# Peptides against a protein of PDB entry 6B4E, part 35

Target 1, 295 residues: chain A of PDB entry 6B4E
Amino acid sequence: TNFDKISKMFWHYKDKIAQIKQDIVLPIKKADVNVRNLLSRHKRKINPKFGQLTNSNQQLFKIQNELTQLINDTKGDSLAYHWILNFIAKAVVHQAETEVRVKPESALPLGKLTLYLLVQFPELQELFMARLVKKCPFVIGFTCEIDTEKGRQNMGWKRNNENKWEDNTSYDERMGGILSLFAIITRLQLPQEFITTTSHPFPIALSWHILARICNTPLNLITNTHFVILGSWWDAAAVQFLQAYGNQASKLLILIGEELTSRMAEKKYVGAARLRILLEAWQNNNMESFPEMSP

## One batch from the design tools (peptide; made by RFdiffusion4, then SolubleMPNN)

Design b2_p28_8_s1
Fold by OpenDDE base, seed 5:
Structure b2_p28_8_s1 (fold): chain B 295 residues (1-295), chain A 28 residues (1-28)
Amino acid sequence: as target 1 above (295 residues)
Amino acid sequence: DSVGLDEELQALQEKLEKELEKLLEKLF
């Protein structure tokens, strides 16, 4: 694993976030009042849609269509269009931080919706990835030290209004939620309408990168969070990952589930213990996936 | 630059990456 490359990618997306603020968010504040009013109305209609997702494909398709129409209404103004997409990127990640962290299986409908939007609106891809990396650098396998304020900020730690860091459990859960969403996206098939015309924007190979990069991370940088997000990934994508890569997938699952956990055994990380349980379940032919959505 | 775990784990990881690369070349 080339960690310089990963670092460059991390900082690319950090720069992208700054660019989005300068080129999209701030200019809209000075845009024509009609444009601002349009975007305000659209934002209010779009935001609740993510919370309306259920384990129903019918409901998913309804929301997909509604969002598609709302986004298309902005295409006449490039700045408005990009602003709406950036808003959606933020909203999706926020949904992962709040809902998926509590109910991991909710990543499936959210992931399906997100994948649809990423394919339908390709300009969303860079906006979404930048937001993901900002909030959860684990999605690209980036890790740095968290012994410094800057290190914690880089790894997506939040402070409250009193400038106090979030607790470890809250951070772990948020990272797990975001990673679950990304993992789901990587293992989903494209919607039928796109299979022959479009390549998958975030394919299953990106899951491989996450696992491999974590396995090659210096042990002194490995934390409980790494194991938590690996467990979240496992629940979200392990079955499909095995289907995609077969024996090579098995080797990597053993590497994270057995070898990496063993190397960190002295730390007694709760996340590592859970990952071992997942490995053992797999070894006993009891690997579970999220339930499929209803028609 | 590549920073790794102990040599054994790192070697295994590198092997898997190479094997995956070959697999991907066959699939695409």
Scores: peptide ipSAE 0.028, ipTM 0.616, DockQ to the pose 0.148; fails the geometry check
Fold by OpenDDE base, seed 3:
Structure b2_p28_8_s1 (fold): chain B 295 residues (1-295), chain A 28 residues (1-28)
Amino acid sequence: as target 1 above (295 residues)
Amino acid sequence: DSVGLDEELQALQEKLEKELEKLLEKLF
């Protein structure tokens, strides 16, 4: 693993976040009042839709259509269009931090919606990835030390109003939620209408990179969070990952489930214990996936 | 074309295999 490349990628997205602020967010605050009013109305209509997702494909399609129309209404103004996409990117990640965190299976409808939007509106891709990397660097397999304030910030740790870091459990759960969403996106097939015209923007290969990069991470940087997010990934994508890469996938799953956990056994990480349980379930031909959505 | 997709998949698999080998060398 070329860690320099990963670091460059990480900082690229950090820079992208800064650029988004300068080129999209701040300018819109000074835009024409009609544009601001339009965006305010659209934001209010868009925001609740992510929470309206259920395990129903019918509901998903309804929301997809509604969002598509709302986004298309902004295309006449490039700045407005990019602003609404950035808003959507933030909203999706926020939904992962809150809902998927507590109900991992909700990643499936959210992931389907997100993938649809990413394909329908390609400009969303960079905005979304930048937001993901900012909030959860694990999505690109980036890890740094967290013994410094800057390190914790880089790894997506939050501080409360009292400038106190969030507790480890809260951080782990948030990271797990975000990674679950990303994992789902990587393992989903494109909607049928796009399969012949567009390549997958975040294909299953990105899941491979997550696992491989974590395995190559220096052991002194491996924390409980790494195992938590691997477990979240496993629940979300392991079945489809095995289907995609076969024996190579199996080897990598053994590496994370057996070898990495064994090397870190002295730490007695709860996340590692869970990952071992997942490995054992697989070895016993009892690997589970999220239930499919209803019609 | 279906052929192009297969070639891309094969190239990806080869790349992934190489990455896996490097990982294995580091871990053992």
Scores: peptide ipSAE 0.031, ipTM 0.627, DockQ to the pose 0.042; fails the geometry check
Fold by OpenDDE base, seed 1:
Structure b2_p28_8_s1 (fold): chain B 295 residues (1-295), chain A 28 residues (1-28)
Amino acid sequence: as target 1 above (295 residues)
Amino acid sequence: DSVGLDEELQALQEKLEKELEKLLEKLF
């Protein structure tokens, strides 16, 4: 693992967030009143759509169509179009932090919707990745120390209104929710309408990178959160990962489930204990996946 | 189209194998 490359990628997306603020978010505040009113109306219509997702493909298709129409209405103004896509990127990640956090299986409909939008609107891809990396650097296998304020900020830790850091459990759960969404996206097939025309924007190989990069992370930087997100990834994508890479996938799952947990046993991480349970379930031919969506 | 997909899959498999070998060498 080339950690310099990962670091460069991390900072690229940090810079992208700053650029988005400067070139998209701030300029809209100075746009004409008609554009601002349009975006305000669209924001209000778009925001509840993510919470309307269910385990129904029919409901998913309905929401996909509604969002597609709303986004297309903004294409006449490039700035408005990019603003609405950035809003969607933020909303999707926020949904992962709130809903997927408490109901991991909700990542499946959210992931399907997100993948559709990423393919339908390619400009969303960079905006979405930047938001993901900002909120959960684990999606690209980035880790840094959290002993400093800057380190915590880089790893996506939040402060409340009293300038107090969030508790460890809240952080772990949020990271797990975001990573579950990303893991689902990487293991989903493209919608049938795009299979012949477009490559997958975030393919299963990105799951490989997450696992491999975590395995190569210096042990002194490994925390309970690493094991929590690995467990979240496992629930979301392990079955499909094994299908994709066969014996090589198996070796990597053993590395994270057995070897990495064993090396960190003295820390008694709760996340590591859960990951061992998942490994044992797999060894007993009881690896579970999220239920498929209904028609 | 099928031949191209097979070549891409094979190339990916080879890359993954090399990465795993490096990881195993480091861990062990």
Scores: peptide ipSAE 0.028, ipTM 0.619, DockQ to the pose 0.042; fails the geometry check
Fold by OpenDDE base, seed 4:
Structure b2_p28_8_s1 (fold): chain B 295 residues (1-295), chain A 28 residues (1-28)
Amino acid sequence: as target 1 above (295 residues)
Amino acid sequence: DSVGLDEELQALQEKLEKELEKLLEKLF
């Protein structure tokens, strides 16, 4: 693992977030009143749609079509178009922090919707990835120290209005929710209409990078959160990961589930204990996947 | 905590990364 490359990628997306604020968010505040009104209306229509997802493909397709229409309505103004995509990127990640956090299987419909939008609107890809990395650097396998304020901020820790850090459980759950969504996206097939014309924007190889980079992370930087997000990834993508890479996938799952957990046993991390349970379930031929969506 | 994983663990991971690269070249 080239950690310099990972760091450069991390800071690239940090810079992208700053750029988005400067070039998209702030300019819209000064845009024509008609543009602002359009975006306000669209925002109100878009926001609830992510929460309207169910385990129904029919409902998914309905929402995809509705969102596609709403986004297309903004294409006449490049700034408005990018603003609405940035809004969607933020909304999707927020849904992962709230709904997927408490119901991991909800990542499947959300991931399908997100993947569709990422392919349909390629400009969403950079906006979405920047938001993901800002909120959950684990999606690119980035880790830094959290014994400093800046380190915690870089790793996506939040402070409340009293300048107090969020509790460890809240942080772990949020990271798990975001990582679950990303893991799902990486293991999904492209929609049928895109399979022959477009490459997958976030392929299963990115799941490999997450696992591999965590395994190569210095042990002094490994926390309970790393094991929590690995467990979230496991629930979301382990079955499909094994299907994709076969024996090599098995070796990597053993590496994280057995070797990494054993090496960190002295810490008695709850997340590590859960990951060990997932490994044992797999060894007993009881690896579970999220249920497929209904027609 | 140790600075890094055991040498054997690290070596295995590096090997797997290389093997994956070859696999991806075959598949795509």
Scores: peptide ipSAE 0.028, ipTM 0.611, DockQ to the pose 0.169

Design b2_p28_8_s3
Fold by OpenDDE base, seed 1:
Formats: sequence, structure tokens, C-alpha cells
Structure b2_p28_8_s3 (fold): chain B 295 residues (1-295), chain A 28 residues (1-28)
Amino acid sequence: as target 1 above (295 residues)
Amino acid sequence: EAVGLDEELAELEKKLEEELEELLKKLF
């Protein structure tokens, strides 16, 4: 694994976040009152939509159409359009941090919605990826030390209003939620309307990158969080990953489930124990996937 | 910018696949 390249990718997205603030977020504050009012109204209409998702495809299609209309209403002003897409990117990731964290299967409807929006509005792709990497660097297989304040910040750790770091459990669960969403997106097929016209923006190969990069990460940087997010990925995408890559996928699943957990056994990570349970279930021909959505 | 990232991803994927194959040969 070329960690220099991964680091460059990580910092590219960090720079993109800074650029978004400078070129999109701050300029809107100086926009005319009509644009600001439009965006305020649209923000209020858009924000509840992510929480309205259910296991129903019918409900999904309804929300897709509603969001598409709301976004299209902003296309007359490029700055407004990019602002609303950035808002959506932030809202989707926030939904993963809050809802998917406690209900992993909710990643499926959220992932389907997100994938639709990413294809329908290509400018969302860079905005979304930048937000993902900022919040959960594991999505690109980036890891750094967390012994410093800067290291923790880079790995997406939050501080509260009292400047205290979040607890380990909260961090692990948030990372798991975000990675579940990303994993789902990578294993979903494009909607039928786009299959012949567009390539998948975040294909299953990106799941391969996550697993391979984690396996190649120096062992001194491996934490419980790595195993937690691998478990979250497993629940979200392992079945489809095996379908995509066959024997090579199988070898990689054994590598993370058996070899990586064994190498870290002395740490007694709870996440590693869970990953071993998932491996054992698979070995017993009992690998589970999230239930499919209803019509 | 997008094209550059795609090329970097493709190259990285190839290298990771090769490295993984080598690792797997050593482990299994």
C-alpha cells in the first residue's frame, strides 16, 4: 500500500473542505436577500426528508422526486446550487452519525437515496466525499496516530463545548454509522434509469480499498475502531463483496476476520471479538445481509 | 481534478491488488 498516495488523497479532501467554506458557505452570507431566503426555505424543506426514509421503495421514490425538485429550483444560481448540495452532503453524513449509528439497516434506504442524488447531481460527488473523509477517514483507508490533538482531529474525533474529547464508544459508533453508509453505497447497483448512461461514482472497488488499506496499516496504529468499522462494513457489504470478487474476496475476508484479529489478540478489542463472530457465522454458511426494501 | 483522482485510484487499486495477492500467498 502506498500510504503517501492515501495521505495525499486525505489532504486533498481536507483542502476541499476549506475551499467549500471559502467559496460556497461564506459568500452566501453576502448574497442578495432573495437568494438567502430561498435557501433558508429549501433547507427547512430538505432537512426532514432524510428522517422520513423507511424500508419502502415507494417512500424512497417520493423523497427522491421531492429532493430533485427542490435542488433543481436552485440551478439558476450556481452559488445557490452548490450551497444546497453542500448542505445535503452534510445532512446525509449527519444522518449516518445519528440514525445509522443506532440502526445500521437504515443505511440501505439512506444509501439508495444518496446514490440517486450523486448520479442525478454529479457536483455532489466531490462535496460528499470531502465530508465523508473529514468525518470518517476510514472511508479511504486513511489512518494516523491519535496521540496528538491534531491526530485526533484528523481522524474525526469531536470535542464537546467543554473542550473534552468524546468517549471511545461514541466515536466508534459514529465511525461505524458513517462507514455503513459508505459501504452500502459501494455495493448498490445504479438505478435502472442510469445503468446505460453513467458509471457508478463509488463502486465496489472502493470497499476493496478500505479492506486492503486497513490490512496494510501498521499494527501500532490499529485500534478498536478499525475492527468496529470492519464489522460495520461486513454487515453492510460482505455478501455483495463476495459476489463481486469471489475467491479473492474470500481471502480478504479471512485476512481481516482471522489474521488481523489474531495479530491484535493481546489488545482484547471488543470490535475484534465481534468481527470473529461474523467470520464464524460466514464459515458456518450463515452470512447475513440487510433485508431488502419493500415495494 | 476528477480525472486525476480516477487515475490515482486506478493505479492504487492495481498496486493494492498486487500487494494483497503477495500477502495472501504468504499467509495461505
Scores: peptide ipSAE 0.026, ipTM 0.602, DockQ to the pose 0.067; fails the geometry check
Fold by OpenDDE base, seed 5:
Structure b2_p28_8_s3 (fold): chain B 295 residues (1-295), chain A 28 residues (1-28)
Amino acid sequence: as target 1 above (295 residues)
Amino acid sequence: EAVGLDEELAELEKKLEEELEELLKKLF
């Protein structure tokens, strides 16, 4: 693992967020009133769609079609189009922070929707990844110290209106929710209509990078959050990861589940304890995946 | 490159990365 490369990638996406603000968000505020009105209407129609997802493929396809139409309506204006995609990127991540954190299995329909949109609208990919990395650097295996204000900010910690940091549990849950979504995306197959024409934008190899980079992170930087997000990843993608990489996947699962947890045993992290339980379940041939969606 | 692991884990991680790269070359 090259940590300099990971850091460069992290800061690339931080710069991208700043660029998005300057080149997309701020210019729209000065755009023609008709464009602003269009985007306002579309935003109001788009935003509730993510909360309308269920464990139903039929409902998923309906929402996919509705969103596709709404996004296509903006293509006549490049700035409007990119603004809508950026809005969607933010909304999807927000849904992971709020819904997936409390119901991890909801990552599956959200991930399917997101993957569809990422393929259908390739310009969403960079916008989405930038938002992910800003909110949850774990998606690229980035870790820094959180003993400083800047370090906490870099790792996606939030402050409330009173300038108080969120509690550890809230942070862990948010990171777990976001990571669950990303993990799901990496392990999903492309929709049938795209399999022969498009490569997967965020393939299962990105899950490998997350795990490997966390394993190679200096132990003094490993926190409970690392184990929480590994557990979230495990629930979301471990079965499919094993299917994809076989024996190599097994080695890496043992590395995170047994070796990394053992190295940090003195910390008695709750997340680590859960990860060990997941490992043991696997060793007992009881590895579970999220239930498949209904037709 | 290995950074935060002890030698044994670092070697394993490196090996896994190399093995994965070879696997990916076969799949794509």
Scores: peptide ipSAE 0.024, ipTM 0.608, DockQ to the pose 0.145
Fold by OpenDDE base, seed 4:
Structure b2_p28_8_s3 (fold): chain B 295 residues (1-295), chain A 28 residues (1-28)
Amino acid sequence: as target 1 above (295 residues)
Amino acid sequence: EAVGLDEELAELEKKLEEELEELLKKLF
């Protein structure tokens, strides 16, 4: 693991967030009233759609088509187009922080929708990754110290209106929700219409990087959150990860489930205990995956 | 480079990354 490369990538996306604010978000506030009205209407139509997802592929396809139409309506204005994509990126991540957090299996329909949009609208990819990295640096295997204010901010910790940090449980759950979504995206196949024409924008190899980079993270930087997100990843993608990489996947799962948890045993992290349970379930041939969606 | 786990585990992870890269070349 090249930590300098990871750090550079992290800061690239931090810069991208700043750029998005300056070049997309702020300019739209000064745009023509017709453009602002269009975007306001579209925002209102788009926002509820992520919560309308179910375990139905039929419902998924309906929402995909509706969103596609709404996004295409903005293509005549590049700024409006990028603004709506940035809005979608934010909305998807927000859905992960709220719904996926409490119902991890909801990551599957959300991930399918997101992957479709990422392929259909390539400009969404950078916007989405920037938002993911800002909110959950674990998606690229970035970790820094959280004993400083800046460190906590970099790792996606939030403060309330009273300038108090969120509690550890809330942070862990949010990170788990976001990571679950990303893990799902990495293990999904491209929609049939894209398989022969497009490469996967966030392939299963990115899951490998998450696991490997966490294993290589200095132990003094490893927290309960690392184990929580590994557990979230496991539920979301471990089965498909094993299918993709076979014995090499097994070795890496043992590294996180057995070796990393053992190395950190003195900390008695609850997340580590859960990950150990997941490992044991796998060893007993009881590895579970999210249920497939209905037609 | 690996800095979190002991040397043996770090070396294993590094090897796995290299093996994965070769695997990916076959798949894509």
Scores: peptide ipSAE 0.022, ipTM 0.594, DockQ to the pose 0.177; fails the geometry check
Fold by OpenDDE base, seed 3:
Structure b2_p28_8_s3 (fold): chain B 295 residues (1-295), chain A 28 residues (1-28)
Amino acid sequence: as target 1 above (295 residues)
Amino acid sequence: EAVGLDEELAELEKKLEEELEELLKKLF
């Protein structure tokens, strides 16, 4: 693993966030009142859609169509279009931090919706990835030290109004929620209408990168969070990962489930214990996936 | 266009496999 490359990628997305603020968010505040009003109306219509997802494909398709129309209405103004996509990127990640965090299986409908939008609106891809990396650097396998304020900030830790860091459990759960969404996206097939015309924007290979990069991370930087997000990834994507890469996938799953957990055994991480349970379930031919969505 | 994307993915997968093999050599 080339850690310098990963770091460069991390900072690229950090810079992208700054650019989005300067080039999209701030300019729209000074835009024509009609544009601002349009975006305000669209934001209000779009925001609740993510919470309206269920385990129903019918409901998913309805929401996809509604969002597509709402986004298309903004294409006449490039700034408005990019603003609404950035809003969507933020909203999707927020949904992962809140809903997927407490109900991991909700990542499936959210992931399907997100993947559809990423393909339908390619400009969303960079905006979404930048937001993901900012909130959960684990999505690109980035890790840094968290013994400094800057390190914690870089790893997506939040402070409350009293300038106190969030507790470890809250952080772990948020990271798990975001990673679950990303893992789902990577393992989903493109919608049938796009499969012949477009490549997958965030393919299963990105899951491989996450696992491999974590395995290569210096052990002194490995925390309980790493195991939590690996467990979240496992629930979301392990079955499909094995289907995609076969024996090579098996090797990597053994590396994270057995070898990495064993090396960190002295730490007695709860996340590591859970990951071992997942490994054992797999070894006993009881690997589970999220339930498929209903028609 | 679609063919080109598949080739890029295949190349990426190959690189990832190589990376995994290097990791395995380091760990065992």
Scores: peptide ipSAE 0.029, ipTM 0.623, DockQ to the pose 0.042; fails the geometry check

## One batch from the design tools (peptide; made by RFdiffusion4, then SolubleMPNN)

Design b2_p29_1_s2
Fold by OpenDDE base, seed 2:
Structure b2_p29_1_s2 (fold): chain B 295 residues (1-295), chain A 29 residues (1-29)
Amino acid sequence: as target 1 above (295 residues)
Amino acid sequence: DDKEIQEWLEKQSKEIDKKEEEKKKKIEE
């Protein structure tokens, strides 16, 4: 069944995270001191780059070039190369959790950068996806119960140093931020240099899967977070989604915006209310997208 | 209604997957 496949995919990436730790992260700690020093320097140079993004394509291209050079410097050592890519994967997701959650439109430059890196360095794809699924299972449309500690953990809930769960608002915002980034990536065109030679690593079809799988999720598992991330997705990708799939997209947007919200009306979810507002805006021909980046 | 919606969504999902795979093949050529 569809659910079985999704679960298998979820656990595949959970296993991948464990594998990354075992095969990349831990071994580098025992690597040659010169390699460790190199990676430390590169880490310090790479980390701030994501925060330097603006709405400028010129700035984006600059950062792309800088990161490309820094990553290429590590290719002489396979372990170092994979370590730096894993670091980048983590950093990108972290940026989504912190910056995008408070400024959703920042997902656009971050998404463009990420997509470029994913194409330029294919080995980043599995590392990035694994990190995404770990932090935000919604990216593959996975949902489980959160009535147990394990369930919450699987759905990306965090505990602080005192073993206390994060509050609902914080969780919702983090999930929204991560999903915004992923949604943007799925709806972006490949850079011009790759468009004729490379397939999109995370195409718009993955957005379809997110929406469809949420619609297929048992209602007893639907939470406010589901509506929050749907709203985040909507802001990020709804316009392009409609362009891609036309009437089929329209039907699916109606399903999430009208049908799903109506079925859950008794819960009075704030996220659902927002999603209905987005639906109404669309129905009134007022659907908005993030502004395009400047040259 | 729920079952019908689910079936429709599954059908549409499969169709999209096929189309995307075809596009991928064309780009890789």
Scores: peptide ipSAE 0.025, ipTM 0.574, DockQ to the pose 0.884
Fold by OpenDDE base, seed 5:
Structure b2_p29_1_s2 (fold): chain B 295 residues (1-295), chain A 29 residues (1-29)
Amino acid sequence: as target 1 above (295 residues)
Amino acid sequence: DDKEIQEWLEKQSKEIDKKEEEKKKKIEE
């Protein structure tokens, strides 16, 4: 694992966030009043739709269509179009932080919706990835020390209004939620309409990178959060990962489930214990996936 | 051996990337 490359990628997306603010968010404040009004209306219509997702494909398709129409309405103005996509990127990640963290299986409908939008609107891809990396750098396998304020910020830790850091449990859950979403996206097949014409924007190989990079992370930087997000990933994508890579996948699952947990055994991380349970379940031919969505 | 594991993972990662790129090319054709 080339950590320099990962670091460069991390900072690329950090810079992208700054660029988005400068080139998309701030300019809209000075845009024509009609454009601002349009975006305000669209924002209000778009925002609740993510919460309307259920374990129903029918509902998913409805929401996909509605969002597609709303986004298409902005294409006449490039700035407006990018603004609404950035808003969507933020909203999706926020949904992962709030809903998926408490109900991991909700990542499936959210992931399907997100993947659809990513393919339908390619400009969303960079915006979404930048937001993901900002909020959860684990999605690219980035890890840094959290002994400093800057380190914590880089790893996506939040402070409340009183400048107090969030508690470890909250952070772990948020990271798990975001990672679950990303994991789901990587293991989903493209919608049928795109399979023959488009490549997957965030393929299962990105899951491989996450696992491999974590396995190669210096042990002194490994925390409970790493195991939590690995567990979240496991629930979200392990079955499909095994299907994709077969024996090679098995080796990597053993590395994270057995080897990495063993190396960190002295820390007695709760996340590591859970990951071992998942490994054992798999060894007993009882690996589970999220339930499929209803028609 | 940590070094061997790292080397193996890197090799596998590169192979996966190569395969994915090949698939992309085929789909785009």
Scores: peptide ipSAE 0.025, ipTM 0.568, DockQ to the pose 0.887; fails the geometry check
Fold by OpenDDE base, seed 3:
Structure b2_p29_1_s2 (fold): chain B 295 residues (1-295), chain A 29 residues (1-29)
Amino acid sequence: as target 1 above (295 residues)
Amino acid sequence: DDKEIQEWLEKQSKEIDKKEEEKKKKIEE
């Protein structure tokens, strides 16, 4: 694993976040009142849509159409358009941090919606990835030490209003939620209307990179969180990952489920124990996937 | 063992990258 490459990617997206603030968010505050009013109205209409997702494909398609129309209404102004997309990127990640965190299977409808939007509006891709990496560097397999304040910040740890770090459980669950969403996106097929005309923006290969990079991470940097997010990934994408890469996928699943957990056995990580259970279920031909959505 | 695993993973990663590049090329053509 080329750690330099991963680091470069990480900092690229950190820079992108700063750029978004300077070039998109701040300028809108100085924009014409009509533009600001438009965006305010659209924000209010867009924000609840993510919470309206259910296990219904019909509901999904409805929301897709509604969001498409709302986004298209902003295309006449490039700044407004990018602002709305950035807002959507933030909203999607927030939904992962809150809803997917407690209900992992909700990642499926959210992921389908997100993938549709990513393809329909290509400018969303960079905005979304930047937000993902900021909140959950695990999505690109980045890991750094968390013994310093800067290290914790880089790994997406949050402080509360009292300047206290979030507890380990909260961090683990939040990271798991975000990674579940990303994992789902990587394993979803493109919508039928796009499958022949465009490439998948975040293909299943990115799941491979996550797993491989974690396996190559120095053991002294491996934490319970790594195992938690691997478990989240497993629930979200392991079945489809096996379908995509076959025997090679199997090898990698064994590496994370057996080898990595064994190497860290002395730590007695709860996340590692769960991952072993998932491995055992697979070995017993009982690997489960999220239920498919209803018509 | 660790070194071997790393080398194997690197090899696999490169292969995946190559495949993805090929797919992109095909779509662009």
Scores: peptide ipSAE 0.028, ipTM 0.569, DockQ to the pose 0.885
Fold by OpenDDE base, seed 4:
Structure b2_p29_1_s2 (fold): chain B 295 residues (1-295), chain A 29 residues (1-29)
Amino acid sequence: as target 1 above (295 residues)
Amino acid sequence: DDKEIQEWLEKQSKEIDKKEEEKKKKIEE
């Protein structure tokens, strides 16, 4: 069943996270002092780069080049290389949780940067996807019950230092931020230098899977968060999604915007209300996308 | 309605997967 496949994917990436800890993170702690110092320096240089992104392509290209150089400096040591990529994967997701969460349009430059890095450094792809799935299982359309501690953990809920779960709003916003980034990545074209030599690592088809899988999710598992992330996806990728799949895309947008929201109307989810507004805007030929970046 | 939607979505998903695989093959060729 489709659900079995999704579950298998989910647990695959959970296992990957465990593997990363065992094979990459922990070994570096025991590595020689020179390697550790190198990585510490690189970490300090890399970390601020994601926050330096603007709506400028010029700035984007600058940061791309700087990061490329920094990553290439580690290629002589496989463990160091994988460690720095894992660090980048974590940093990108963190940026989505913090900046994109409050400024969704910032997903565009971040997504362009991330896509570039994913193509330039293919080993980043599994590391990044594993981190995404861990933090936001919605990126692969996975949903489970959140009535248990384990269920909440699987769905990316965090606990504070007092062992209390984060509030619903915080969770919704974080998930929305992460999904916005992923949605942007799926709808971006490859940079010109790669378009003829490389396939898109996370193509628009993955957006289709997200929407389709959510539509197929048992209604008793559908929460406000599902509608929030659908709204985030809509803002990020709906225009390009329609361009890619035409009438088929339209049908799916109607399913999430009208059918799914209608079925859950009794819950009076705020996220669902917003999604209906987006649907209505589209029906009135007023679908908006993020503004393009400046040269 | 739910069953029909599910079947349609599954079909569309498979078709998309096939197209993506074909694209990958063309690039590798």
Scores: peptide ipSAE 0.027, ipTM 0.570, DockQ to the pose 0.847; fails the geometry check

